Peptides against a protein of PDB entry 3J47. Designs and how they scored, part 6

Target 1, 121 residues: chain A of PDB entry 3J47
Amino acid sequence: IRLTNQLKSLKGLQSKLKDVVEYLDKVINKELPINHTILGKLQDVFNLLPNLGTPDDDEIDVENHDRINISNNLQKALTVKTNDELMVIYISNLVRSIIAFDDLIENKIQNKKIQEQRVKD

## One batch from the design tools (peptide; made by RFdiffusion4, then SolubleMPNN)

Design b2_p24_8_s3 (from b2_p24_8, 11 letters changed)
Fold by OpenDDE base, seed 2:
Structure b2_p24_8_s3 (fold): chain B 121 residues (1-121), chain A 24 residues (1-24)
Amino acid sequence: as target 1 above (121 residues)
Amino acid sequence: EEELEELLKKIEEEAEELKKELEK
């Protein structure tokens, strides 16, 4: 029951994050004007994210270099109030990274659910 | 796990606010 509710919440989040990416892609493609209110709210969302680039100091694996660079570039883009176009690109990359994490978590939850079902049969 | 669920819930709440603002 708990895992099914978690999986449902993750799927709901994934759908919403996809809608955010589709919006940001339209802004990047100049199909829509930059809405500073939406951009400000996306900033507030991502400033409330724990730094997805600080795993606790115990896994220095070489794949983290790109994530640290994305987090630092985002934080730099969020502090540089003067380039909204670059900020939209960095937010889009962050949201895509969160979707990829959501997919990984969904896969882990599904695998755990399949294992729990196999142990009950 | 719980911190991630709480984070996902916050992003979900804010994504609904963004959707309501995109519909205006």
Scores: peptide ipSAE 0.074, ipTM 0.611, DockQ to the pose 0.075
Fold by OpenDDE base, seed 5:
Structure b2_p24_8_s3 (fold): chain B 121 residues (1-121), chain A 24 residues (1-24)
Amino acid sequence: as target 1 above (121 residues)
Amino acid sequence: EEELEELLKKIEEEAEELKKELEK
């Protein structure tokens, strides 16, 4: 029951994050004007994110260097009076990384659910 | 696990506020 509710909430979040990416892509493509109210709320979301830059200290893999660079560029975009266009690009890249992490969590939850079902049969 | 559920809940709440702002 808990795992099925978590999977449902996660799918709801994934849909909302995709809608956010679609909005940001339209802003990057200059199809929509920058809404500073939306941008401020997105900044508040991302300031509440724990630094996605603490790898558990046990894998020096080449993927961590790109994640650290994205996190540092986002923090610079959020803390420095940067061009709003660059901030939107860095936010979009972060949200894409969160969606990829969400897909990984969903896969882990599904695999756990399949294993629990196989142990009951 | 619990910290991740709280984070997901916060992102869900703010995404719902973004949706309400986009509908105005």
Scores: peptide ipSAE 0.071, ipTM 0.603, DockQ to the pose 0.074
Fold by OpenDDE base, seed 3:
Structure b2_p24_8_s3 (fold): chain B 121 residues (1-121), chain A 24 residues (1-24)
Amino acid sequence: as target 1 above (121 residues)
Amino acid sequence: EEELEELLKKIEEEAEELKKELEK
């Protein structure tokens, strides 16, 4: 029951993140003007995300080079108050990385559920 | 596990507020 609710919430999140990417791509392509209110709300969403560059204190030993680079690039984009176009590009790359991570989590949850079914048969 | 559920809930709430702002 708990894993099915988590999988449903994760699918809802993935749909909303795709809508955010579509919006950011329209801004990058100059089809829409930069809306600072929307960009501020996206910053609030990303401030709720755990720092993808702080390893939880329990795994010092697997290839986190890409996650550290994403977190550092976001923090750099948020601190560089002078180039809104660069900030939109870094936010778009971060959101794409979160979607790819969500797909990995969904695949792990599905594989675990398939194994739990095979142990009951 | 509980911390991940709370995080997903917060992101769902902020994404709904973002959607309401995109509709104005």
Scores: peptide ipSAE 0.064, ipTM 0.590, DockQ to the pose 0.078
Fold by OpenDDE base, seed 1:
Structure b2_p24_8_s3 (fold): chain B 121 residues (1-121), chain A 24 residues (1-24)
Amino acid sequence: as target 1 above (121 residues)
Amino acid sequence: EEELEELLKKIEEEAEELKKELEK
């Protein structure tokens, strides 16, 4: 039951994050003007997300380098108060990375559910 | 614009629910 609720919440979040990416892509492509209120709310959302770039100090895996770069690029975009275009690009890359992470979590949850079913059969 | 702000608010709510569920 818990795992199914987590999977449903994750799918809801993933759908909404896709809508955010579509918006940010329209802003990057200059199809829409930059809305600073929306960017502020996106920053607040990302500050609530677990830091998707701190491995706890004990897993040497070469795939973590891209996630650390995304977190550093976001923090750099937030500190470089002078280029809204760079901020939009970095937020878009972060959201894409969160979607990819959510897809991995979903796959792990589904695989665990399939394994639990196979042990009952 | 207003619809997107409402979507962002719903993302915040779902992210906080997901966080609470991961902490359990």
Scores: peptide ipSAE 0.065, ipTM 0.609, DockQ to the pose 0.038

Design b2_p24_8_s4 (from b2_p24_8, 12 letters changed)
Fold by OpenDDE base, seed 5:
Structure b2_p24_8_s4 (fold): chain B 121 residues (1-121), chain A 24 residues (1-24)
Amino acid sequence: as target 1 above (121 residues)
Amino acid sequence: EEELEELLKKIEEEAKKLKEELEK
């Protein structure tokens, strides 16, 4: 039951994050103007999700220069008060990283459910 | 713009729900 609810909430989040990426890509391509209200709300959403780009402190495998760059890029995206175009690019990259992480979690949850079913059969 | 504001609110709601399910 728990893993089913987690998977449902994760799929809901992932679908909505894709719609946000499509919007941000149009802004990056100058097809849409930057909306500062939307950008502020995206920052609020990411401030509510502090751990989706930070590995839980329990797996410091010393080789992920990319994860340190994502956390630094998140902090940099949140601290860049002066260049909205760069902020949109950093937020877009962060959202893409969260989607990729959510896909990995979804796959892990599905694999765990398949194993639990095979042990019951 | 309003549609995207509603979308962001739905993302916050789904993120909160995911957090609550992870904390159980």
Scores: peptide ipSAE 0.113, ipTM 0.670, DockQ to the pose 0.038; fails the geometry check
Fold by OpenDDE base, seed 1:
Structure b2_p24_8_s4 (fold): chain B 121 residues (1-121), chain A 24 residues (1-24)
Amino acid sequence: as target 1 above (121 residues)
Amino acid sequence: EEELEELLKKIEEEAKKLKEELEK
């Protein structure tokens, strides 16, 4: 039951994040103007997302470079208050990285559910 | 613009539900 609810909430989040990527891509392509109110609300949403950059202190392996880069790119986007175009690019890359991470979590959840079913059969 | 603000609010609510399910 819990795992099914987590999977449903994750799918809901992924669908909504895709709609945000489509918006940000239109802004990057200069099809839509930059809206700073929307960028502010995106920051609030990202602060509510689970911190996708904390490995609990026990997994030594070589993929930590990309997660540190996402956090650094967000912090850089937030500090580069003078270039809204760079901010939009960094937020778009962050959202894409979150979607890819969420897809990985979904795959792990589905695989766990399949294994639990195979042990019952 | 208004549709996107509503969309962001819906994302916030789904992120909150996900957090609550992870904490249980």
Scores: peptide ipSAE 0.110, ipTM 0.667, DockQ to the pose 0.038
Fold by OpenDDE base, seed 4:
Structure b2_p24_8_s4 (fold): chain B 121 residues (1-121), chain A 24 residues (1-24)
Amino acid sequence: as target 1 above (121 residues)
Amino acid sequence: EEELEELLKKIEEEAKKLKEELEK
């Protein structure tokens, strides 16, 4: 039950993050003007996003490297105070990295669910 | 602009739900 709810919330987040990437890509391509109010709200949302980097629970030496890269890209996006065009590019790359990480979590959740089903059969 | 503000609010709400499900 818990794992199914986590998977549903993760899919809901991933879908909405994709819509944000599609918006940011239009801004990068100069199809839409840079909106500083939207960029500020994106920063606020990313600060409210649970650090996808804290499992308070032991074991996986391979996941720390991708989580460090996402956190470093977020910190870079938030530290670029003087070039909004570069900030849009960094935020877009960050959101793409979060989507790719969410896909990895989804795959792990699905694999765990398949294993739990095989143990019950 | 308003549609994107609503989208950002919906992202925050889903992130909060995900956090609450991870803490259970």
Scores: peptide ipSAE 0.133, ipTM 0.694, DockQ to the pose 0.038
Fold by OpenDDE base, seed 3:
Structure b2_p24_8_s4 (fold): chain B 121 residues (1-121), chain A 24 residues (1-24)
Amino acid sequence: as target 1 above (121 residues)
Amino acid sequence: EEELEELLKKIEEEAKKLKEELEK
């Protein structure tokens, strides 16, 4: 039951993050103007995202590298106050990295669910 | 603009639900 609710919430989040990437791509392509209010709200959303890479105590090496890259890309996006175009590119790459990480977590949850079913049969 | 603000609220709501399910 718990894993099914987590998987449902994760799929909902992934779908909405994809819609944000499609918006940011239109801004990068100069099809839409940069909206600073939207960029501020995206920063608030990233601060509310759960750290999906809290290691279960047994996988120390791979999850730390993706979390460090995500945090470094967010810090770079926040420090580039002087170039709005570069900030939009960094935020877009950050959102893409979160989607790719969420796909990995979804695959791990699905594999665990398949193993739990095989132990009951 | 308003459609994107509503999208951001929905992302915040899904992130909150995911956090609550991870803390149980």
Scores: peptide ipSAE 0.072, ipTM 0.634, DockQ to the pose 0.038

## One batch from the design tools (peptide; made by RFdiffusion4, then SolubleMPNN)

Design b2_p25_1_s2 (from b2_p25_1, 15 letters changed)
Fold by OpenDDE base, seed 5:
Structure b2_p25_1_s2 (fold): chain B 121 residues (1-121), chain A 25 residues (1-25)
Amino acid sequence: as target 1 above (121 residues)
Amino acid sequence: DLVKKMQEVIEQLEKLIKEQEELLS
């Protein structure tokens, strides 16, 4: 039961992340306008995970040594299944941030579809 | 540029979650 619920929660999170990638692809391809509210919520996610290795991470100012340590602990914890209470808090905040913008992505896609339909009619 | 970097980070997070899913299956 507990493992099944964890697996279901991970699958749900994976589906939401896929929706985010698909949204970002549409923004990159100029199919959707940039939504600053969505990008702000994504930035909140990245502020929790600064070391999810982009090849350009060598230029992010060394002054946030504490945030780097927090991110390394989260990555290590995602990799090593450590029962760190702090990790659970960070994952919970990450998941809340992802849920909060998923609805914004869906609303933005729906609103665009409605506008495109109204222009065709 | 920023949006592409954001996408790369999300794709890495998807990979980590998938690896956890595989370890729980």
Scores: peptide ipSAE 0.096, ipTM 0.690, DockQ to the pose 0.286
Fold by OpenDDE base, seed 1:
Structure b2_p25_1_s2 (fold): chain B 121 residues (1-121), chain A 25 residues (1-25)
Amino acid sequence: as target 1 above (121 residues)
Amino acid sequence: DLVKKMQEVIEQLEKLIKEQEELLS
């Protein structure tokens, strides 16, 4: 029961992240205009990511190290069961932030699909 | 550039979540 609920929650989160990637691809490919509201909400998600690290890695280095540190700290937080409660709070906030912009993403993707269908008919 | 950087971080998150899904399966 607990594991099944965790798996279902992870699958839900994975689906929402996929929608984000699909949106960002369309923005990169200039298929959709940049939506600053969506990007702002995505920045709010990113501002939560560094808080998964222990505070001891905040010493200084350059633009490429931050992504590796975020990945490693998040991986450590997800793999090391020792901070399960802080991880649950973080993931809950992350998921809430993702849900809050997913509706905006889906609305933009659907509106574009409807416009493309109307141009083909 | 920023949008591409954001996409890469999201793809890393997707990878980590998938790895956790595989560990729980």
Scores: peptide ipSAE 0.093, ipTM 0.687, DockQ to the pose 0.297
Fold by OpenDDE base, seed 2:
Structure b2_p25_1_s2 (fold): chain B 121 residues (1-121), chain A 25 residues (1-25)
Amino acid sequence: as target 1 above (121 residues)
Amino acid sequence: DLVKKMQEVIEQLEKLIKEQEELLS
């Protein structure tokens, strides 16, 4: 029961992240205009990601080190600190922000489909 | 540029969530 609910929650989150990627692809391909409200909500999601900078790496190499460290640090948070109450709070806030963002994306995608249909009729 | 960086972070999150799903299955 607990494990199956966790898996269901992860699958739900994965589906929502896929919708986010699909939206960003449409923006990159100029199929959708840049929406500052959507991008602002995505920035809020990133700001809720735990800054897992180890306190010991004072070395500024800002382009390649950050990507490997963010992934490794987030992975370490997700794998090692699963019992950390702070991590549960961060993940809960992150999930809430992603849900609210996904609802906004779905609304924008639907509105575009309606406009495209009206231009064909 | 910013949108591409944002997309990449989301793709990394998707990967991490998938790895957690595989670990729990």
Scores: peptide ipSAE 0.089, ipTM 0.680, DockQ to the pose 0.297; fails the geometry check
Fold by OpenDDE base, seed 3:
Structure b2_p25_1_s2 (fold): chain B 121 residues (1-121), chain A 25 residues (1-25)
Amino acid sequence: as target 1 above (121 residues)
Amino acid sequence: DLVKKMQEVIEQLEKLIKEQEELLS
């Protein structure tokens, strides 16, 4: 029962993250215009995540040991009960931000499709 | 640039969630 509920919750979160990636792909491909409100909410998500180091920081080889350790500490905190309380706070804020963001993505994709249909008619 | 970095971070989170699903299965 507990494991099944955890797996169901993780699958739900994975689906929402996929919708975010698909939105970002459409923005990168210029299929959708940049929405600063959407990007601002995603920045709020990243500000709650201490340093998911982008691999492009590999050109400054001396201060990144602590940043890689923080990404590894998020992974390690997810795998090893090192600070369950802070993690629950970060994940809860992350999930709330992703849900609110997904609703904005869906609304924007739908509004764009409706506008394109109205121009074809 | 910024949007690509944001996408990469989301893909890392997706990978992490998948790893947790595999550990719970």
Scores: peptide ipSAE 0.084, ipTM 0.673, DockQ to the pose 0.292

Design b2_p25_1_s4 (from b2_p25_1, 14 letters changed)
Fold by OpenDDE base, seed 2:
Structure b2_p25_1_s4 (fold): chain B 121 residues (1-121), chain A 25 residues (1-25)
Amino acid sequence: as target 1 above (121 residues)
Amino acid sequence: SLVTLMQELISKLEELIKELEEKLK
């Protein structure tokens, strides 16, 4: 039940993330002006991504390295400010949910390992 | 551009979500 609800919430946030992608595409196509507040909030999100690895994933997989590089490049690019609260809220919620979901998965894996060890003892 | 970089980051987030979904199965 709890996992299913978390997954449902995450899927909802994924849908919101897709809306952000569509927004960015419109900005790239010059259909909308660039919004630096949206970009700033996305940066805050991506600054948390390197920490989403499980302790077992602490092997700097090429994927984690790419995420770090992208985040660092974004940090360097984002010195520009202002406007659009809703997108920021959605992204912030998405990140919080991803972190919580990752923690939940990690806890599940750890609990399984502990149970397997107890059965072997 | 910064906007392009943001798009790449979002794509990575979507990938993470997918990975998390697969780990739950």
Scores: peptide ipSAE 0.017, ipTM 0.439, DockQ to the pose 0.237
Fold by OpenDDE base, seed 4:
Structure b2_p25_1_s4 (fold): chain B 121 residues (1-121), chain A 25 residues (1-25)
Amino acid sequence: as target 1 above (121 residues)
Amino acid sequence: SLVTLMQELISKLEELIKELEEKLK
């Protein structure tokens, strides 16, 4: 039951990310102007990403290093100008969803680790 | 471009979500 709810939340987040991709594609195709406020809010999302699925374990897996490098490149590339309130609201809701998702994933990872430790004992 | 970089980041996020979904199965 809890796992199913987490998967549903993940799918919801994935759908929202897809909407962001579609927006960015329209911007790349010059169908929409670049909205730097949206990009700034996406930066806020990416600032939260290092917390997504980081096992508290100090194992700097190569995957975490790549994530940090991409986030750093994005942070360095971003200069922000403001043009669209609706997209700001959308991205704010996305960020809230990501935070809630991260908490759920962290709780599950912790619970799994506890169960694995109990089986080894 | 910045927008292209954002697309790459989003694609990686989508991949991570997919990996998490697989770990949850």
Scores: peptide ipSAE 0.018, ipTM 0.409, DockQ to the pose 0.250; fails the geometry check
Fold by OpenDDE base, seed 3:
Structure b2_p25_1_s4 (fold): chain B 121 residues (1-121), chain A 25 residues (1-25)
Amino acid sequence: as target 1 above (121 residues)
Amino acid sequence: SLVTLMQELISKLEELIKELEEKLK
């Protein structure tokens, strides 16, 4: 039940991320002008990503390392700090949901390994 | 550019979501 609800929430997030990607592609291709309000909100989102790791997520998993590196590079490219608390809250909730989902997957894998070991003993 | 870096980060997040979905199956 909990895993199904989290998966549904992640699918909703994936759809929203897709919409943002499509917007950014249009801006890159000069099909749409740069909207500074949208970019400012996205900047606020990405400024929070480095702070959303749990101390346990600081373990050198290659995938987490790539995400952190991209976020750090983005932060270095920011020339203007925007303060949009609503976007900050939204992204913080989104990242927390992803982390919680990853933790549930890892816990399930570990529990399966423990059960398999108990059957072999 | 800032816009390009944002696109790369979003693409990585989408990839992570997809990988988590596959691990859940």
Scores: peptide ipSAE 0.017, ipTM 0.423, DockQ to the pose 0.194
Fold by OpenDDE base, seed 5:
Structure b2_p25_1_s4 (fold): chain B 121 residues (1-121), chain A 25 residues (1-25)
Amino acid sequence: as target 1 above (121 residues)
Amino acid sequence: SLVTLMQELISKLEELIKELEEKLK
């Protein structure tokens, strides 16, 4: 039951990320101006990426290192001068959702791994 | 370039979510 709800929440997060991609595409196409406040909130999401990795996944650790470097470069490049209230609210809710589910997802993945290992031993 | 970088980061985040979903199965 809890795992199913977590998976549903994770799929919901994936849908939200798709909406962010669509926003970024509009910005690239010059349909919308660059909003550095939105980019700053997205940066907050990416700063959480290292915490989303499981320590047992060597492949994730390598990818996380690249993601961290990109996030750090982005952090240095971002200046928050623009305001889009609706998008800021949306992205803020996304960030809060990620934080809220991070520990839960990690704990469940760890518990599953421990259980699978105990069955194999 | 900054927006393009953000798209790359989003793509990587989506990949991570997919990996987490597979681990939850």
Scores: peptide ipSAE 0.018, ipTM 0.405, DockQ to the pose 0.247; fails the geometry check

Design b2_p25_4_s4
Fold by OpenDDE base, seed 3:
Structure b2_p25_4_s4 (fold): chain B 121 residues (1-121), chain A 25 residues (1-25)
Amino acid sequence: as target 1 above (121 residues)
Amino acid sequence: SDIELMQQVIEQLKKLIEEKKKEIE
């Protein structure tokens, strides 16, 4: 029972990530206008992700001390396997950010469809 | 909804973490 619920939740997360990718593809193809609020939420998601870069890309700007500490704590949690709690907190925050982003995307797509219908009438 | 299910799983994970903290402590 618990494993089945976890698998369902992961499948739901996968669907939300797919919606994000589909939105980004539409923006790249100029089918949808760039929305700065959506991009801001996407940036929040990426800021939570560990830097997938090699350890030599140390040059990205020092000013966000709190974000660097979160990223470093996550990298330490991933590398040392010592802090499963920090990983779970991180994943939980990431999931919340993705959900909020998906809801925003859906709202913008719906609003565009409503506007296009009103112009045709 | 899928969101509600995900929130429930997150809450269950939080509870499991707190239980594990108490076991260490």
Scores: peptide ipSAE 0.023, ipTM 0.514, DockQ to the pose 0.025
Fold by OpenDDE base, seed 4:
Structure b2_p25_4_s4 (fold): chain B 121 residues (1-121), chain A 25 residues (1-25)
Amino acid sequence: as target 1 above (121 residues)
Amino acid sequence: SDIELMQQVIEQLKKLIEEKKKEIE
């Protein structure tokens, strides 16, 4: 039961991260304008994600020693199976943040579609 | 384990997002 709930949360996280990638591709392709609010939320998501061993995340973390410690503790909680409770809490909070971000992306995409329809009418 | 596999997928997605962010900048 507990493991199944963890896997469900991770699958949800994966799906929402995919949506973020798709949004960024649309911005790169100039299908959507750069939105600083969305980019700010993306940064908030990354600040919550533990650095599970990508050296490039270290440059963003250097500015806040407390955030580095939190990230390291969360990484340890994810790698050490004995801290399942902390891992569940962390993943749950992360998923909530990503859902809120995904909702923002969806709202912006919908608003653009509505504007494009209005121009065609 | 399935959890370890999901962690790897999450890290790959993070890397992809960061690469795309750098392309936008």
Scores: peptide ipSAE 0.018, ipTM 0.510, DockQ to the pose 0.074
Fold by OpenDDE base, seed 5:
Structure b2_p25_4_s4 (fold): chain B 121 residues (1-121), chain A 25 residues (1-25)
Amino acid sequence: as target 1 above (121 residues)
Amino acid sequence: SDIELMQQVIEQLKKLIEEKKKEIE
């Protein structure tokens, strides 16, 4: 039961991450305006993400040394799989950040539709 | 539209998360 629920939750998270990527592609293509609040929540997600060994993650502002240390500890907990509690906290925070991001995307899409309707009327 | 489909997927995911939250509480 626990493993199946974890797998289902992980698949849901993967789908949300795909939606985030699709949104970012639309922003890059200038199909949607940049929303700084959305970008801030995206940064919160990235700050929680383990350094997936992509060399470009080094541009994260050095000023958040405490957040980097927390992220590194959480990354270490994920990699070593020895601290299940820290891993659960990390996943919980990541999920919260993704939900908040999703709510902002939805709000932005709704606002755009309302503006397009007002211009047609 | 693709946007409407995305909104439906989002709503389903929100529901799943709320269900999981209730299961943990």
Scores: peptide ipSAE 0.019, ipTM 0.506, DockQ to the pose 0.026
Fold by OpenDDE base, seed 2:
Structure b2_p25_4_s4 (fold): chain B 121 residues (1-121), chain A 25 residues (1-25)
Amino acid sequence: as target 1 above (121 residues)
Amino acid sequence: SDIELMQQVIEQLKKLIEEKKKEIE
């Protein structure tokens, strides 16, 4: 039961991430205009990701001391089982940000379909 | 327990996802 629920949640997250990729591909292909609100939410997601950066990537992010601390805490929470509460908080915030981002993407795609239908009528 | 807290958070997230899905439908 527990493992099945975790797998279901992970599959849900994977589906949302797939939607994000598909949206980004459409933007790259100029099928959709760039949306600054969506980009802002994407940035929020990236800010909640652990710095997977090599030591050389640390030079680019030096300007936001608070972001470095959050990223280090997140990475530490992911690697150290003893910070289960912090891990839960970070994962929860990350998932909320991804959901909010996916909602904006879906809304944008839907709005485009509505506009395309109006042009055909 | 931390596990119970995680389960509660996951359940809340599932609920939020389902609510948002209904808003999109």
Scores: peptide ipSAE 0.022, ipTM 0.553, DockQ to the pose 0.027

